# Designs tried in a protein design run: peptides against a protein of PDB entry 4Z63. Part 86

Target 1, 334 residues: chain A of PDB entry 4Z63
Amino acid sequence: LCLGMNDLTGNIPEDLFHLKRLNLLGIQENRLSGSLSREIRNLSSLVRLDVSWNLFSGEIPDVFDELPQLKFFLGQTNGFIGGIPKSLANSPSLNLLNLRNNSLSGRLMLNCTAMIALNSLDLGTNRFNGRLPENLPDCKRLKNVNLARNTFHGQVPESFKNFESLSYFSLSNSSLANISSALGILQHCKNLTTLVLTLNFHGEALPDDSSLHFEKLKVLVVANCRLTGSMPRWLSSSNELQLLDLSWNRLTGAIPSWIGDFKALFYLDLSNNSFTGEIPKSLTKLESLTSRNISVNEPSPDFPFFMKRNESARALQYNQIFGFPPTIELGHNN

## One batch from the design tools (peptide; made by RFdiffusion4, then SolubleMPNN)

Design b2_p14_4_s4 (from b2_p14_4, 8 letters changed)
Fold by OpenDDE base, seed 2:
Structure b2_p14_4_s4 (fold): chain B 334 residues (1-334), chain A 14 residues (1-14)
Amino acid sequence: as target 1 above (334 residues)
Amino acid sequence: SYLTSFDPEPLFPP
């Protein structure tokens, strides 16, 4: 049943929950309000539930143990409060959980040993507090993780050295500390291609340790952290780099010539730093800027990117990395 | 400009 993108109001009719053969319920992008009914438990054949972009409130009902076929739960952009229900946090069938842009709170707890099918997790823009869950690497298929805009004080857990499934990771604006430890841990994630750490590590030094290596890194965003230091030499070994944003920091020194050796680099933002010297001539030889052959078929994060022009401007949403125009931004240095 | 991966404004503030 697909009723998305209408102007429906009120609650879901109770009789809808009698549809025991229903595989897909999509009621997204409406004005539905009130609590999400516990009677969802009656939809025993449900594979996909999309209630996103509504006015739902209250706690998410703890009925997911009665939904053994549920693979996709999309509840982003609602007014849900409380935590993740225990039955949802233990779901062996769930592939994708998106509860971004809600008012969920408390400690984030997932039983990753039970969640054997979970590959995508988006809990960005909530009110979770405490520390990052140390057991996330136990979610052996978890590839996409957005935990941005929560209050996860402290450091990246040491256990994340074993996060082999991790490919796309965002921790933007989550009150993280110790960038040296974070990078030292995350370099062990062999499948890590996208790393977004914007608005963390306030005033720390960007490490220039030659022992750091990110072999498969394509997207690195560490903007608006007030980081000190220079362009890190270890980054020169990330030959697949496509997007680099280190804007709005306090980085100094010269822009190194090796920045132009990245064959796939199509988006570079080093603006609003304190870089000095000449613009490297090698930047004029970037193949990605001269040839239109950007492979549009490359895997991308499930979470959106937002380009914020200034603190007061509305952010532009980009659902795909390749949606960014080819860009070199070196403005406002010095 | 700078890139983020979070909603800049919650649509439904409590």
Scores: peptide ipSAE 0.352, ipTM 0.837, DockQ to the pose 0.599
Fold by OpenDDE base, seed 1:
Structure b2_p14_4_s4 (fold): chain B 334 residues (1-334), chain A 14 residues (1-14)
Amino acid sequence: as target 1 above (334 residues)
Amino acid sequence: SYLTSFDPEPLFPP
């Protein structure tokens, strides 16, 4: 049953929950309000539940143990409060959980040992607090993780060295500290291709440790952190780099010539730093900007990117990395 | 400009 993108109001009719054979319920992008009924438990055949972009409120009902076939739960952009219900946090069938842009709170806890099928988690823009869950690497299929705009004070857990499934990771604006530790840990994530850490590590030094290595890194965004230091030498070994945003920091020194050696680099933003010297001539020879066609079929994060011009401006949303135009931004440097 | 990955959309209060 797909009723998305209408002007439906009120609550879900209770009789809808008599549909025992229903596999897909999509009621997204409406004006549905009230609590999400616990009677969703009656939809025992449900594989996909999309209630996103509504006006739902209250706590998410703890009935997911009665939904053994549920693979996809999309509830982004609602008014849900409380935590992730225990049955949802223990769901062995769930592949994708998207509860982005809600008012969920408390400590983030998932039973990753039970969540054997979870591959995508989007809990960005909520009110979770405390520490990053140390057991996330126990979610052995978890590839896409967005935890941005929560309040995870402290450091990236050491256990994330073992997060082999992690490919796309966003922690933007999550009150993270110790960038040296974070990068030192995350370099062990051998499948990590996208790392977004904007608005963290305020005023810290960007490490220039030659021992750091991100072999598969394609997208690195560490903007608006007031980071000090210079362009990190370790980044030169990330040969697959496609997008680099280190803008709005306090980085100094020269832009190194190796920045033009990235064959796939099509988006570079180093603006609003304190870089000095000449623009590397190698930037004029970037293959991606001269002759190379960018493949639009590359795997990308499930979470969108947002380009913010300033704190008050409306952000532009980009759903795919290759939605960005080829860009070199070096403005507002010395 | 700078890139972020958190939702700029307003949160709905309960």
Scores: peptide ipSAE 0.372, ipTM 0.854, DockQ to the pose 0.590; fails the geometry check
Fold by OpenDDE base, seed 4:
Structure b2_p14_4_s4 (fold): chain B 334 residues (1-334), chain A 14 residues (1-14)
Amino acid sequence: as target 1 above (334 residues)
Amino acid sequence: SYLTSFDPEPLFPP
């Protein structure tokens, strides 16, 4: 049943939850309100539930133990409060959980040893607090993780050295501290291709430790952190780099010539820093900029990116990395 | 400009 993208209001009729053969319920992008009924438990054949972009409120019902086929739960952009219900946090069938842009709060707790199928987690823009859950690496298939814009203070857990499944990771604007520790840990995530850390590590020094190595890194975004230091030498070994945003920091020194050696780099933003010297001629040799036709078939994070021009402007949303135009921004430097 | 990965819109409720 697909009723998305309408102007439906009120609650879901209770009788709808008697549809035991229903595999897909999509009611996204409406004005449905009230609590999400616990009677969703009756939808025992449900594989996909999309209630995103509504006005639902209250706690998410703890009935997911009665939904053994549920693989996809999308509830982003609602008014849900409370935590992740226990049955959802223990779901062995769930592949994707998207509860971005809600009012969920408390400590984030997932039983990763039970969530054996979870590969995508989007809990960005919520009210979770405390520390990052140390047991996330126990979710052995967890590839996409967005925890941005929560109140996860402190450092990246040491356990994330073992986060082998992690490929796409966003922790933007989560009051994280100790960028040196974070990078030192996350370099062990051998499948990590996308790392977004914007609006963290306020005023810290970007480490220039030559021992750091991100083999598969394609996207690195560490913008608006007031970071000091220079362009890190360790980044030059990330030969697959496609997108680099280090804008709105306090980085100094020269832009190194190796920045032009990246064969796949098509988006570079080093603007609003304190870089000096000449623009390296090697930037004119970036092969990826010879054609605007880039491959759109490469894997991308499930979570979107947002480009902010300034604090007052509405951000532009980009759902795919290759949705970005080829860009070199070096403005507002010395 | 700079890139983020979270919703720039206000949290629900508005």
Scores: peptide ipSAE 0.358, ipTM 0.838, DockQ to the pose 0.628
Fold by OpenDDE base, seed 5:
Structure b2_p14_4_s4 (fold): chain B 334 residues (1-334), chain A 14 residues (1-14)
Amino acid sequence: as target 1 above (334 residues)
Amino acid sequence: SYLTSFDPEPLFPP
């Protein structure tokens, strides 16, 4: 049953929960309000539940043990409060959990040893507090993780060295500290292609450690951190780099010539730094800017990107990395 | 400009 993208108001009719053979319930992009009924437990055949972009409030009901076929739960952009229900945090069937842009709070706890099918987790823009869950690497299929805009004070856990499944990771604006430790840990994530760390590590030094290596890194965003230092030499070994945003930092020195050696680099933002010297001539030879052959078939993060012009500007949403125009931004350097 | 991955403020609903 798909009723999304309408102007529906009120709550879900209770009689809908008698549909025991229902595999898909999509009621996204409406004005549905109130609590999400506990009676969703009666939808024992449910594979996909999409209640995103509504006015739901209250706690998410702890009934997911009665939904053994549920693979997709989308509840982003609601007013949900409380934590992740225990039955949801232990779901062996769940592939995708999206609860971004809610008011969920408390310590984030997932039973990753039970969540054997989880491949995508979006809990960005919530009120989770405490530390990042150390057991996330135990979610052996977890590829996409957005935990941005939460209050995860402290450092990236050492256990994330073992996060072999991790491909797309965002921790933007989560009050993280120690960028040196974070990069030192995350370099061990052999499948990591996208890393977004914007609005963390305030005023720290960007490490220039030649021992750092991100083999498969395609997207690196570490913007608006007030980072000091220079263009990191370790980044030159990330031959697959497609997007680099280091804007709104305090980086100094020259833009190195190796920045033009990235064959797939189509988006470069080094604006609002303190870079000096000449623009490398190698940037004029970037193949991605001269040829129209940008491979559109590359996997993208499940979480959206947002482009902010400044702190006060409305963000533009981009659902895919390839939605960005080919860009070289070098403005506002000293 | 700069990129991030969190929803614009305020949270929905406000």
Scores: peptide ipSAE 0.352, ipTM 0.836, DockQ to the pose 0.628

Design b2_p14_5_s1 (from b2_p14_5, 5 letters changed)
Fold by OpenDDE base, seed 4:
Structure b2_p14_5_s1 (fold): chain B 334 residues (1-334), chain A 14 residues (1-14)
Amino acid sequence: as target 1 above (334 residues)
Amino acid sequence: SSSWITTSELPERP
């Protein structure tokens, strides 16, 4: 049953929950309000639930133990409060959980040993607090993780060295500290292709440790951190780099010539730093800017990227990496 | 011209 993209108001009729054979319920992009009914438990055949972009409030009901076939739960852009229900945090069937842009709070806790099918987690823009959950690497299929814009504090857990499934990771604006530790840990994520760390590590030094290596890194975004230091030499070994944003930092020194050796680099933003010297001639020879064959089938994060000029400005949304225009931004340097 | 900052976040809807 798909009722999305309407102007439906009120709550879901209780009689809808008598549909025990229902595999898909999509009611996204409406004006549905009130609490999400506990009677969802009666939809025992449910595989996909999409309640996103509504006016739902209250706690998410703890009924997911009665939904043994549920693979997809989309609840982004609602007014949900409280935590992730225990039954949801223990769901062995769930592949994708999207609860981005809610008012969920408390400590983020998932039983990753039970969540054997979880491959995508989007909890960005919530009110989760405390530390990052150390047991996330126990979610052995978890590939896509967005935890941006939560009130996390402290460092990336050491356990994330074992996060072998991790491919796409955003921690933007989560009050994280110790970029040296974070990069030192995350370099062990052998499948990591996308790393977004914008608005963290306030005023720290970007490490220039030549022992750091991100083998499969395609997207690195570490903008608006007020980072000091220079262009990190370790990044030169990330031969698959496609997108680099280090804008709005306090980086100094020359832009190194190796920045033009990235065959796949099509988006470079080094603007609003303190770089000096000449623009490397190698940038004029970037193969991706002269002859780009865009593979439409290249995997991208499930979470979108947003570009903003300031906190109050309307964001541009990019759903895929290749949605970014080919760009070289070097403005507002010394 | 102010450059754009790339992130994966949107402000909470008030």
Scores: peptide ipSAE 0.239, ipTM 0.800, DockQ to the pose 0.428
Fold by OpenDDE base, seed 2:
Structure b2_p14_5_s1 (fold): chain B 334 residues (1-334), chain A 14 residues (1-14)
Amino acid sequence: as target 1 above (334 residues)
Amino acid sequence: SSSWITTSELPERP
């Protein structure tokens, strides 16, 4: 049943929950309000539930043990409160959980040993507090993780050295500390291609440790951290780099010539730093900017990127990495 | 020039 993208109001009729053979319920992008009924438990054949972009409130019902075929739960952009229900946090069938832009709170807890199918997790823009879950690497298929805009005070857990499934990771604006430890841990994630750390590590030094290596890193965003130091030499070994944003830091020294050696680098933002010297001539030889052959078919994160103007509530949304325009921003270096 | 900050944190507008 697909009723998305209408102006439907009120509650879901209770009789809808009598549809025991229903595989897909999509009621997204409406004005549905009230609590999500616990009677969704009666939809025992449900594979996909999309209630996103509504006015739902209250706690998410703890009935997911009665939904053994549920693979996709989309509840982003609602007013849900409380935690992740225990039955949802233990779901062996769930592939994708998106609860971004809600009012979920408390400690984030997932039973990753039970969640054997989970490959995408988006809990960005909630009110989760405490520490990052140390057991996330036990989610052996978890590839995409957005935990941005929560209050995960502290450091990246040491257990994340074993996060082999991790490919796309965002922790933007989550009150994280110790960038040296974070990078030292995350370099062990062999499949890590996208790392977004914007608005963390306030005033720390960007490490220039030659022992750091990110072999498959394509996207690195560490903007608006007030980071000190210089362009890190370890980054020169990330030969697959496509997007680099280190804007709005306190980085100093010269822009190194090796920045122009990245064959796939199409987006570079080093603006609003304290870089000095000449612009490297190697930047004029970036093959990605001279050739039209950006491979549009590369896998991207499931979470969107946003380009926000510092002084405006206006943001541009990019659903794919290749949605970014080819850019070299070196402005406002003083 | 309006400096843009790349993030993944912005709420979706209802």
Scores: peptide ipSAE 0.249, ipTM 0.805, DockQ to the pose 0.561; fails the geometry check
Fold by OpenDDE base, seed 1:
Structure b2_p14_5_s1 (fold): chain B 334 residues (1-334), chain A 14 residues (1-14)
Amino acid sequence: as target 1 above (334 residues)
Amino acid sequence: SSSWITTSELPERP
């Protein structure tokens, strides 16, 4: 049943929950309000539940043990409060959980040992607090993780050295500290292609440790951290780099010539730093900017990117990395 | 540029 993108109001009719053979319920992009009924438990054949972009409130019901076939739960952009229900945090069937842009709170706890199918987790823009869950690497299929705009004070857990499944990771604006430790840990994530760390590590030094290596890194965003230091030499070994945003930091020194050696680099923002010297001539030879053939069909994160303007309350949303225009921004340097 | 990239930081109100 797909009823998305309407002006439906009120609660879900209780009779809807008598549809025991229903595999897909999509009621997204409406004005549905109230609590999400516990009677969703009666939808024992449910594979996909999409209640996103509504006015739902209250706690998410703890009935996911009665939904043994549920693979997709999309509840983004609602007013949900409380924690992740225990049955949801233990779901062996769940592949994707998207609860971004809610009011969920408390400590983030997932039973990753039970969540054997979880591949995508979006909990961005919630009220989770405490520390990052150390057991996330136990979610052996977890590739996409957005935890942005929560209050995960402290450091990236050492256990994330073993996060082999991790491909796309966003921790933007999560009150993280110790960028040196974070990068030192995350370099061990051999499948990591996208790393977004914007609005963390306030005023720290960007490490220039030649021992750091991110082999498969395609997207690095560490903007608006007030980071000190220079362009890190270790980044020169990330030969697959496509997008680099280090804007709104306090980085100094020259822009190194190796920045133009990235064959796939189509988006570079180094603006609002304290870089000095000449613009590297190698930037004029970036193959990605001279050739029209950007492969649009590459795997991307499930979470959207936002281009935030300092003076604007609004941001442009980009659902794919290649949605960004080819860009070289070097403005507002010395 | 007066912009930077982030994720999930906008209040997406319906």
Scores: peptide ipSAE 0.425, ipTM 0.869, DockQ to the pose 0.626; fails the geometry check
Fold by OpenDDE base, seed 3:
Structure b2_p14_5_s1 (fold): chain B 334 residues (1-334), chain A 14 residues (1-14)
Amino acid sequence: as target 1 above (334 residues)
Amino acid sequence: SSSWITTSELPERP
C-alpha cells in the first residue's frame, strides 16, 4: 500500500493494521501525526515500512520482534524521540534503517551481532550523544553509515580498524576530535570509498604522514574544519579519487602537481584556504574533465550530499556523487 | 561570494 505524497492528516486507521499480508506500507510525505502505533506489530508480513516525512512523534514502538520479514524501515524527517527500540536494535532481518532527521537521543546502541543483515544505517541529524559505538564493526554487512550531525564527542574508536564492510561513512558535524587518529584508524577500512568529515576537528593539523594510505578512496570531504597544514602527501596514493573537498580550512603551501594526476578526479574544491604559488598545469590535463564519457555507473552512498553557501541559504542536494558538476574551485585563497 | 561547503547533513528544521 503506497499512500505517499498526499495531504493525509491524523492517525493511521486501525483497520490498516488488519492487513496481515501487507508486504509494503508507504505513507511517506504526508501530515500524519501522533505516535506510530504499536499495532504495526500485526503487519507480520511487512518487508518495507516507510513513514518518512511526516509529523510522527513519541518513541518508536518496540514491536520489531513481531516483524520477522522487515528489511527496510524508513522514518526520516519525523519528530521521533527516545532511543532505538531494543527489538529494532536486535533485528536480524533489517537491511536498511533510516531514521535521519529526528530527535532520537541517548547513547547509540545496536546489537550488531544480532543485526546480521544490516547494510545501511542512516541516523544523521539526531540528538545521539556519548561516543561512537565501538561494536559497529560487528555489523559484518554494514556498508553505508551516516552518523552526521550528532554529538559524538571524542575520537573514532580503535575497533573501526576492523570495519571491513564499511564503504561509505559520514561523520560530518559530530564534534569529533583527533583527525590524525581518525585517519590512522580509517585507513584500515579496506573497502572505504567515501569519507565525509566536514565540521569536525576544529583547528587541528591535517596529518601529512606518508604512511597513511586509502587505497579505494573515491570521495574525501573534509570541509570547514579550520585545519592547518598543507596538501597531504598520503592522498597522492589514492589513485581512484573522484571528489576532493578541503574547502574552508587554513591549509597553506602550494597545490602539488600530483593533484592533476588523478584520472577520475572531476570535482575539486580547495577554496577558502591559504594556498600559495602557481596553479598546477596538471589540473588543466585532468582526464575526467577532458573526456566526455565518464559514464561511471558506480555505487553511491545512500545518504545525500549537500552544498550550502551559508547557514541561511537553501542547500543544493546531490543524491549521487556524479550529480556534482565537474568543478575546479580554487577561489578565496590568500 | 562565499564558496559552497559540502556536507552530508543539513539542519532540516523539524
Scores: peptide ipSAE 0.250, ipTM 0.811, DockQ to the pose 0.422

